Peptides against a protein of PDB entry 5NXQ. Designs and how they scored, part 102

Target 1, 114 residues: chain A of PDB entry 5NXQ
Amino acid sequence: EIQIPVSMAAEEEYLRSKVLSELLTDTLENDGEMYGNENEVLAALNGAYDKALLRLFASACSDQNVEKALSLAHELKQDRALTAAVKISERAELPSLVKKINNIREARYEQQLK

## One batch from the design tools (peptide; made by RFdiffusion4, then SolubleMPNN)

Design b2_p24_5_s1 (from b2_p24_5, 9 letters changed)
Fold by OpenDDE base, seed 4:
Structure b2_p24_5_s1 (fold): chain B 114 residues (1-114), chain A 24 residues (1-24)
Amino acid sequence: as target 1 above (114 residues)
Amino acid sequence: DEEEKKKKLLEEMEEIIDEYAASL
């Protein structure tokens, strides 16, 4: 079995999941229906997208690259994924990044109240 | 030593990602 570097595997899956998620989202917004389980498929794709991003995020954290990690965190779609990013940041001993990610979460909460 | 530490760190982070994935 050939071992693929984590960063390369994550990037490939991220790009794949991102494209498919965007295509499905656009289709639902324009047509409204496809196969009857569109929302379930979209949720699965978004989950895979965030999972791939989290691996890239973890790699950036391991390199102590806070700015890159923060940029990736902004691309996360689900609040639960941001929670995972906070846990990863804590494990990497990056308290400044923890604060910045929590600020992202708070900002999204405020947007939902509008 | 630094490479070993980085490897362990990435393993711990993967466990967090697995926990996230399991919650979906």
Scores: peptide ipSAE 0.659, ipTM 0.945, DockQ to the pose 0.746
Fold by OpenDDE base, seed 1:
Parts: sequence; C-alpha cells; structure tokens
Structure b2_p24_5_s1 (fold): chain B 114 residues (1-114), chain A 24 residues (1-24)
Amino acid sequence: as target 1 above (114 residues)
Amino acid sequence: DEEEKKKKLLEEMEEIIDEYAASL
C-alpha cells in the first residue's frame, strides 16, 4: 500500500501545530477570549508541535545532517523535548550534537533564572 | 545493507519519540 512519506507527514503536522500554537497564544495574550482549560490546551499544542519537530529532527540525524538537526533543536519549546533530542542524537552516534543540545538546555536554564 | 541500517535507526528514534509523547 502506498503511504505518505513520513518526512512529509511530519512537516505538515509541524507547520499546522506551529500555526495553531502561535494563534492560540496570541489570542490569550492580546484578546483574552478563551476560558476554561487554556493552559492545558496550550500544553497539548506545544506537545504536538515538539513531537512533529522531533520527527524532523530524527530524519535529519539519520541523514547525518548535523547542522539541520541543530537548527531544529533550537526550535523545540519544551525541555523534555530537548531531552528526547539528546537521546535521539546519542542513538545516531552524534556526540558533538549531544553536547550542543545540552548547551541549549543550559542556556535556557540560565535565562529562566534571570 | 545501509538502507536496512537506516530503517532500524529510524525505528529506534521513533521509540524515543513515542516515549516522549507518552509523558505528555
């Protein structure tokens, strides 16, 4: 059976999740029109966004495209997603990428403390 | 071969992603 390539599906979902997450965030910040479980909805959207992005990241790693993988890692929103990216990088045997992603995590920790 | 190795690698990566997704 013919299936849509995984990479194409991941890209589509990434773009969709990115747009929806940004729109919802803007609505809450600028209009305040949403009531109920806003934070849970945002978390779910961010989770879907990072999940799709991780699939793109995995694809880049499998292609040994370290620069693309690193660029994608910078787009990840959640620390737990960065942790997953580290694990993926380790599986791909890319220790330099592991170090660079951990540097991203450390930088974000320091930013949060300021 | 190289294609089989790449396939296995991607499968292992997907397992990591599934683990991440399960933690959401």
Scores: peptide ipSAE 0.659, ipTM 0.945, DockQ to the pose 0.791
Fold by OpenDDE base, seed 3:
Structure b2_p24_5_s1 (fold): chain B 114 residues (1-114), chain A 24 residues (1-24)
Amino acid sequence: as target 1 above (114 residues)
Amino acid sequence: DEEEKKKKLLEEMEEIIDEYAASL
């Protein structure tokens, strides 16, 4: 078996999950019902997507690349994934990033209230 | 030293990610 570097593996998984998530979303928007379990499948794909993103995010944090980390955080879909990103940022001792991610969360909360 | 520190940091971060994944 060919060994793949961790960073490359994370990128591969991210890209795969991103493509599949987008395809599924587009299918639902155009075709609607899909075997009665489309929401569950979408949730699973979104989870995998965010997990892959978090690995990229962690890598960026370890490099002290705040701007890259923040850009990745904006791509996270789930609030609980943002929570994980905050925890990662705290471990990396990046308080400015923590604040900015919390701002993302707050902004999404406000949007949900509408 | 710095490389080892970075490795350990990434491992700690992976634990956070694992916690997230476990909640899926």
Scores: peptide ipSAE 0.661, ipTM 0.945, DockQ to the pose 0.792
Fold by OpenDDE base, seed 2:
Structure b2_p24_5_s1 (fold): chain B 114 residues (1-114), chain A 24 residues (1-24)
Amino acid sequence: as target 1 above (114 residues)
Amino acid sequence: DEEEKKKKLLEEMEEIIDEYAASL
């Protein structure tokens, strides 16, 4: 059996989790009809989604592709995932990326205040 | 070499991801 490259596997998981997360959120926003555990399902999906993205992010960082890494960081949903992205960026010795990701976090904080 | 350094870097990054995953 042919093994799927790690990067391709990560992309597959990202796409899968993205679709499921979007379907769930759309249902809640448009129909408001889900099982009683919809919040738990959403949390689990968001976690899996961000985990998959972080692997893609790590790959981009390892390639020193700051632009791609930053684009991926913008797709992260949870603040704790952005925190992980900062740590990854620090390990990759990309201080400019660290600053830019922190700016994303600050912007989201401001949006929550409004 | 550079390839080995890259592998090590990715392993260290995976540890960070594992830490994130553990907080789920």
Scores: peptide ipSAE 0.662, ipTM 0.945, DockQ to the pose 0.790

Design b2_p24_5_s2 (from b2_p24_5, 12 letters changed)
Fold by OpenDDE base, seed 2:
Parts: C-alpha cells; structure tokens; sequence
Structure b2_p24_5_s2 (fold): chain B 114 residues (1-114), chain A 24 residues (1-24)
C-alpha cells in the first residue's frame, strides 16, 4: 500500500468535491430541473468541498503563506466555512488574514442584499 | 522545535475543522 501525504490527499478530495459540486450546479442552472434530493446533495457536496479546502487553508497558514491562504479562502462557498477559516487564522496568529477574511464575508453579505 | 510547533498548530486547526464538520 502506498502512503499518500496528507496534503496530497486533501488536494485530491478537494478536486473531486469541486468537480461534483460544479457539475451539479451547472445542471441546475442549465437544465432548470429540480429533483427531490438535489438541494440535499448540493449541501452535502458543498460541505465536503469546504472541509477539504479548510485543510488546505490550515496547511497554508501553518506555512505562514498568507497569500495562498487568502486565495483558498476566496474559494470557500459557505459562510460557516469562512468563520472556521477566521478561527484557524486566529490560532495561527495571523491578524491581517483575519481582517481580510472578514472583508470577504462582508462583501458577500453586501452582494446578497443586492 | 519549529517542526513540532507546526504540528501542534495543525492539530489545533484540525479541531476547528472537526467542529465545522460536526455542524454540517
């Protein structure tokens, strides 16, 4: 059995979740069809997607790579995942990153108000 | 060591991720 580094495993899961999430999203947008469990499936996929991203985010923070961490934060879909990213940034003692992530959250709130 | 501190930090971050996952 080949042991895969945790970071590589996280990247693989991220890519898999990303593809599935995008596929479902595109299907809903293009076909307009809604099955009984599609929203549930989408929520589950988004959760798995963000979880994978958060692990990559944590890794970037541990490397003190603020730029990479911020880029990953922009890819997070759920506000609760951004909240988790803020907590992670606080643990990493990266206050500038905390501010930037909160700015992302505020921007999304403003967009929802439009 | 620096590596040990990094691993401890990652463990703390994993707890936060677990908390997020539990809220799904």
Amino acid sequence: as target 1 above (114 residues)
Amino acid sequence: SAEKKRQELLEEMEKIIDEYAASL
Scores: peptide ipSAE 0.659, ipTM 0.946, DockQ to the pose 0.828
Fold by OpenDDE base, seed 1:
Structure b2_p24_5_s2 (fold): chain B 114 residues (1-114), chain A 24 residues (1-24)
Amino acid sequence: as target 1 above (114 residues)
Amino acid sequence: SAEKKRQELLEEMEKIIDEYAASL
C-alpha cells in the first residue's frame, strides 16, 4: 500500500468536499427546495470541507506561510472552524495571523446583524 | 532537527483539528 503525504491527502479531500458542497448549494438555489435531508447533508459536507481546509491551513502555518494561511482561512465556512484556525495559529506562534482571523470572525458577526 | 520539530507541531495542530471534528 502506498502512503500519501498529509498535505496531498488533505488537498484531495478538500477538492472533493468542495465540489459536492457547491453542487448541493447550486441545486438548492437553482431548483428550489429539495426533498429529503438536504440541510443535514449540507452540514456534513461543510464540516468535511472545513476539516480538510484546516489541514491545509495547518500545513501553511507550519511553513510559516502567513499569506497562504490567511487565504485559506477566508475559505472556511463555519465559525467553529475559524476558532480552530485561531488555535492552530497560536500554536504556530503567529499572533498577526490570529488577529487577522479574528477580524474575519468579527466581520461575519457584524454581517449577520444586518 | 528542524524537520522533526515541524512534524511535532503538525501533530499538535492535528489534535486541534480532531477536537473540531468531534464537535461536528
Scores: peptide ipSAE 0.659, ipTM 0.946, DockQ to the pose 0.827
Fold by OpenDDE base, seed 3:
Structure b2_p24_5_s2 (fold): chain B 114 residues (1-114), chain A 24 residues (1-24)
Amino acid sequence: as target 1 above (114 residues)
Amino acid sequence: SAEKKRQELLEEMEKIIDEYAASL
């Protein structure tokens, strides 16, 4: 079997899950309900998407690349994924990043309170 | 080794990711 570097594998999985998630979302928005398990499929895709992103995020944190890490955090869809990102940032001893990610979470909460 | 420490850090982070994945 072909050996794929960890970083490349993570990027590939991220891109794949991102594309599939976006395509499904667009289809539902433009063509309507699929009358199946589309919500379950979308949830699974979003989960896979965030999981892949978190691996990229962890890599950025290990490189002490706060800017890249923060950019990736903004791409996370689920709040639970942001929570994981905070935990990762704490392990990386990046308190400034922790604060910034928490700000993202707070901003999303405020948007939901409208 | 700096690289060894970085790898250990990544392994710890992977555990967090696994916990996230398990909650899906």
Scores: peptide ipSAE 0.658, ipTM 0.946, DockQ to the pose 0.839
Fold by OpenDDE base, seed 4:
Structure b2_p24_5_s2 (fold): chain B 114 residues (1-114), chain A 24 residues (1-24)
Amino acid sequence: as target 1 above (114 residues)
Amino acid sequence: SAEKKRQELLEEMEKIIDEYAASL
């Protein structure tokens, strides 16, 4: 068995989850087939997707790569994942990143109201 | 060392990620 570095494993899982999420979304939008479980499947995929992103995000924070971390945060789908990203940023002592991620959250809240 | 501190930081971050994952 070949040991794979954690960062590489995270990237692989991210890509896999991203592709699957996009395929499911495209199917729902283009084919219009709803069987009642698609939302549950999508939620599960989104969870795995965000988890993988958070690991990449943590790595970027540990490298003090704020721009990369912020770019990754924009790709997060769930608000709860953004909350986790804020906590990670706080541990990394990156207050500017904390503010920017909170701005992302506020922007999404406002869009939901419109 | 700087590397040791970075590793400790990553371990703390992993705990946050685990907390997130557990709440799915």
Scores: peptide ipSAE 0.658, ipTM 0.946, DockQ to the pose 0.817; fails the geometry check

Design b2_p24_5_s3 (from b2_p24_5, 11 letters changed)
Fold by OpenDDE base, seed 3:
Structure b2_p24_5_s3 (fold): chain B 114 residues (1-114), chain A 24 residues (1-24)
Amino acid sequence: as target 1 above (114 residues)
Amino acid sequence: SSMEEKERLLAEMEEIIAEYEASL
């Protein structure tokens, strides 16, 4: 069995998910076709996208690369993914990163209220 | 070893990711 490094697998899945999400979004915006399942498809793609990012994030945390981890956290779309990132940061014993990610969450909450 | 510790850490992080996936 071929063992693929976590970082490589995550990058591949991230890129694939990102491309598919962008292509679908562009298609819907340009063609205007709605079949009733687009939101479900987008949700699934976003889920896969964030999952891949979280693996990259975990790798960065394991390397104690806080700056890289933080930049990846900014790319996360779902709040639940940010929550997972906080948990990962806590496990990596990176309290400064925990605080910074929570700041991202708070900022997004404020933007949703306004 | 440091390598083994890193692998264990990544495994624990994967469990967190699995919990996230289960919430979808």
Scores: peptide ipSAE 0.650, ipTM 0.944, DockQ to the pose 0.789
Fold by OpenDDE base, seed 4:
Structure b2_p24_5_s3 (fold): chain B 114 residues (1-114), chain A 24 residues (1-24)
Amino acid sequence: as target 1 above (114 residues)
Amino acid sequence: SSMEEKERLLAEMEEIIAEYEASL
């Protein structure tokens, strides 16, 4: 059986999840044709999206590519995913990245409060 | 080796991602 490299698989899953999330969002905003469990579907898609991003993030951290890792962190949607990114950064011994990701979290908290 | 250490690191990171997934 053919094995796909982990990084390639992660990128494919990210792109797929991103496209599906965007399509669903556009449908709800522009057509308003979905009713019932649309919010649950969006949540599930966001979870898959962030999971894929976290794998890319982990790869970047393992390569000591802090700039790439940070850019990926900004794309994360869920706070729980940012928390995971912090843990990954700590394991990779990248304290500057930890601080920057926590700043992202704090900024989002402030945005929610105003 | 450096390669083995990187593999270990990635495995640990995957565990963190698994914990995230389990929280969904």
Scores: peptide ipSAE 0.651, ipTM 0.943, DockQ to the pose 0.787
Fold by OpenDDE base, seed 1:
Structure b2_p24_5_s3 (fold): chain B 114 residues (1-114), chain A 24 residues (1-24)
Amino acid sequence: as target 1 above (114 residues)
Amino acid sequence: SSMEEKERLLAEMEEIIAEYEASL
């Protein structure tokens, strides 16, 4: 049996979760409310999406690829996922990345207050 | 080795991701 590298597996899961999240969002925006638990489904999909991104983020951090890591952090949807990204960055000893991710968090918080 | 150190680092990061997953 062929073992898939962690990075490739993470990319596969990311793409799958991204597509499903986008399809559901488009359906709600274009076709109206779904009958059932659409908010619960969206939450689950967003969780899986961010989890996959965090694995890609961790890989980038382990490679000391700050630019790639930052780009991935911008794609994270949940604040709790950004918090995880900060912790990962700290473990990788990338303080500049920590600051930049915290700036993303602060910016999103300020936008919510408007 | 450098490869072993990187693998250990990734394992520690996976624990952080597991903590995130547990918070969902």
Scores: peptide ipSAE 0.651, ipTM 0.943, DockQ to the pose 0.794
Fold by OpenDDE base, seed 5:
Structure b2_p24_5_s3 (fold): chain B 114 residues (1-114), chain A 24 residues (1-24)
Amino acid sequence: as target 1 above (114 residues)
Amino acid sequence: SSMEEKERLLAEMEEIIAEYEASL
């Protein structure tokens, strides 16, 4: 059996989840029809997507690659995932990254208030 | 070692990810 490193597995899952999430989103936007569970499926996909990203994010943090970590954080969709990213950054002792991620969160909050 | 420390760190981060997953 093919042995896949954890990092590669995370990347694969990220890409798969990203493609599926985008495909579903596009389908919903173009078709405009509701079948009853699209939002639930989308939420599940988003969860898996962010989970995969968080693993990549953790890897970047462990490498002390703040720039890569920050780029990945911007790709996170859910606020709860950003919260997890903050916790991961704290564990990695990267306070600058913590601040930057919190800035992302604050920016999204402000956008939602409008 | 640095490798062992990194492994420990990643394990701790995985716990955070697990907590996130549990919140879904």
Scores: peptide ipSAE 0.653, ipTM 0.944, DockQ to the pose 0.802

Design b2_p24_5_s4 (from b2_p24_5, 11 letters changed)
Fold by OpenDDE base, seed 5:
Structure b2_p24_5_s4 (fold): chain B 114 residues (1-114), chain A 24 residues (1-24)
Amino acid sequence: as target 1 above (114 residues)
Amino acid sequence: SSAKKKEELLKEMEEIIDEYAASL
């Protein structure tokens, strides 16, 4: 059996989840028909997507690559995932990244209020 | 060593990710 490094596995899962999430989203937006649990499937896909991203994010943090980590954080969809990213950043002792991620969260909160 | 510290750090981060995943 082919062994896949953790980093490669994370990338693979990220890409897979990203593609599937986008495809399903586009389908729902274009067709406008609800046949069942499409929203639940989307939520699950988004969760898997963010989970994969968080692994990439953790790797970037471990490399002290704040720029890459921040870029990845911007790709996170769920607020709870951003919360996890903050926790990861704190563990990595990257306070500047913590602040920047919290800024992302605050910006999204403001957008939801409008 | 630096490598061991990094490994431990990644393990701690994975625990955070697992916590996130459990909340889904």
Scores: peptide ipSAE 0.649, ipTM 0.942, DockQ to the pose 0.793
Fold by OpenDDE base, seed 3:
Structure b2_p24_5_s4 (fold): chain B 114 residues (1-114), chain A 24 residues (1-24)
Amino acid sequence: as target 1 above (114 residues)
Amino acid sequence: SSAKKKEELLKEMEEIIDEYAASL
């Protein structure tokens, strides 16, 4: 059976999720319409967005492209997604990347405190 | 082979991603 390469599938899903997330965000910011489920929709979109990014991240890790992986990690929105990225990095035996991602997490925690 | 090992690695990574997705 022929499957779409993980990187290509992830890129397509990432772009789709990113566009939808941005459109929803812009609509809410510009029109201000609230129907009670916008936050749930946004959360679902962010989840799909991060999931797609994680697949790209995994691909970069499999290529041992630490710089590309790190750049992708910075695009992750949810802390739980960063946690997944750490796990992926550990599986890929990239300890330097693990440290860098944990630094991203710590930096975000510090920003939340300020 | 290196190709098979890479494929197995990607499968393991996908399992981590699935775990993440299940937590949403």
Scores: peptide ipSAE 0.647, ipTM 0.942, DockQ to the pose 0.784
Fold by OpenDDE base, seed 4:
Structure b2_p24_5_s4 (fold): chain B 114 residues (1-114), chain A 24 residues (1-24)
Amino acid sequence: as target 1 above (114 residues)
Amino acid sequence: SSAKKKEELLKEMEEIIDEYAASL
């Protein structure tokens, strides 16, 4: 049995979920409705997408690669995922990253109010 | 050891991710 490193597995899952999310989004934009459950499917895909990103994010944090971690955080879609990223950053004792992620959250809140 | 500490850290981070996933 072949053992696959966790980081490689996470990267593959991220790429897979990213592609599926993009394909479904494009389909909705071009073809319209998908029998009324398309929004639920998109939400599920976004959740899987963010989960995969969080694993990559955690790996970057463990390597003390703040720049990579921050770049990954910007790719997160859901606020709940950003919250998880903050918790991970705190556990990794990276206060500067915590602040930067919170800035991302605040910026998104302001955009929603417009 | 440093490796042991890193392993434990990753484990704790995975628990946070699991909590996120469970809330979906």
Scores: peptide ipSAE 0.647, ipTM 0.941, DockQ to the pose 0.781
Fold by OpenDDE base, seed 1:
Structure b2_p24_5_s4 (fold): chain B 114 residues (1-114), chain A 24 residues (1-24)
Amino acid sequence: as target 1 above (114 residues)
Amino acid sequence: SSAKKKEELLKEMEEIIDEYAASL
């Protein structure tokens, strides 16, 4: 059996999760309720989506590619995933990235208040 | 040595991701 590098596997999972998440979101917006558990399904999909992104994020951090890492962080959906990204950035000793991710979090908090 | 350090770093990052996944 052919072994796939971790980064490539993460990209595949990211794309799969992204497509499913987008399809569900579009269906809810256009067609309304599906089965009565749409929010639970969406939460599960978002979790898998962010998990896949975090692996890509970790890879970028390990390469000291701050710009790529930041771009990936903007794609994260859940605040707890951003928290994980901060921890990863700290471990990679990238304080500038830590600050930028915290700025993303603060911006989202402010939007929730409005 | 550099490759080993990077591998160890990625392992530590995976542990953080596992912690995140466990909270789902």
Scores: peptide ipSAE 0.647, ipTM 0.941, DockQ to the pose 0.787

Design b2_p24_6_s1 (from b2_p24_6, 13 letters changed)
Fold by OpenDDE base, seed 4:
Structure b2_p24_6_s1 (fold): chain B 114 residues (1-114), chain A 24 residues (1-24)
Amino acid sequence: as target 1 above (114 residues)
Amino acid sequence: SSSEKRKKEIQARIEEALAELEAE
């Protein structure tokens, strides 16, 4: 079995999951033509997308690149993924990043109320 | 060096956090 560096594997999975997630989302929004399991497939794709992003996020944290990490956090789709990013940031001893990610979460909560 | 040791420790903690998330 071929061993691929974690960062490279994460990038490939991120790009693949991003493309597929966007394609499926657009199809559902514009055409609505699927085989009955579209929501489940979309959820799985979003999960894979966020998982890949979190690995990239972890790499940025390891490099102490707070700005890159924050940019990646903005691309996360699910709230559970933002929670995971906070946990990673805490382990990385980056309190400023923790605060900024929590601000993202709060902003999304407020937007959902509007 | 001390700085390198600290960086490795941080990396290990991050990897542990990732492993925990994958186990959920």
Scores: peptide ipSAE 0.337, ipTM 0.846, DockQ to the pose 0.743
Fold by OpenDDE base, seed 3:
Structure b2_p24_6_s1 (fold): chain B 114 residues (1-114), chain A 24 residues (1-24)
Amino acid sequence: as target 1 above (114 residues)
Amino acid sequence: SSSEKRKKEIQARIEEALAELEAE
């Protein structure tokens, strides 16, 4: 199990996870390795990143700020996080946002096929 | 008011969804 920095504040955790995720990604792109556990570290960081981002997403939904919520959804990395965003949007009764997020998911699927 | 109750209900559902995700 990988230990990573955590925060109880959504914004702080988001920024921390974002920075660490970006640094790790850059390191892997440049060096190609990180002590043989780089994939596990990346997965843990991406998970924490998306988790923090979803809290911000939920806040935007609570404010009925669809455009802000959508912009945050575009920043999500994992498909499971997009699924979570759809679930939140449904419970927030924002059907237009649901459709837009599903479009993001479909676009990513199509990109993976190419 | 009824509007306030509706907003609180939606907020509660959102928070529950977050809790479920964090439990995974």
Scores: peptide ipSAE 0.334, ipTM 0.845, DockQ to the pose 0.676
Fold by OpenDDE base, seed 2:
Structure b2_p24_6_s1 (fold): chain B 114 residues (1-114), chain A 24 residues (1-24)
Amino acid sequence: as target 1 above (114 residues)
Amino acid sequence: SSSEKRKKEIQARIEEALAELEAE
């Protein structure tokens, strides 16, 4: 069996999860309710999406590619995923990235208040 | 080299963090 590099496998899962998440979001916006469990399905898809994205984020941190890591962090949907990104950044000894991700979290809180 | 050992250590810590996240 063909061995696929971890980064490529993560990219594939990210793209798959992204497509499904976007499809569901568009459906909810245009068609309304589906089967009465739309929020649970969306949460599950977002979870899978963020999980896949965090793998890419970790890879960027391993490469010490702070700019790429930051760009990926901006794409995270859930606050818990941003928290995970902070944890990864701390262990990667990237304090500047930690600060920038925390700024993302704070900015999202402020947007919710407006 | 010392730098290579450090890089491996950091990589291991990142992998551990991912494992902890996936265990939740």
Scores: peptide ipSAE 0.338, ipTM 0.847, DockQ to the pose 0.799
Fold by OpenDDE base, seed 1:
Structure b2_p24_6_s1 (fold): chain B 114 residues (1-114), chain A 24 residues (1-24)
Amino acid sequence: as target 1 above (114 residues)
Amino acid sequence: SSSEKRKKEIQARIEEALAELEAE
């Protein structure tokens, strides 16, 4: 059996999770029907999505590709995932990336307040 | 080389961080 590199596996899972998350979101926005578990399903999908992204993010950090890492961080959905990205960036000794990700978090906090 | 060793150390720390996140 062919072994797939971790980065490629992460990309596959990311794309799968992204498509499913978008489809569910569009369905809720367009149809307005609630079956009672949509939020739970969406949260689970977002979790898997962010997990896949964080693996890609970690790979970018390992390559010291700050711009790619930052682009990936912008795609993260949950605050806890951004926190995880900060921790990874700290361990990767990328302080500029840490600051930029914290700026993303602060911006999202401000948007939630409004 | 020293540079290669440092890169490996950083990679190990990143992998450890990922493992911690997956354990949650």
Scores: peptide ipSAE 0.336, ipTM 0.845, DockQ to the pose 0.757

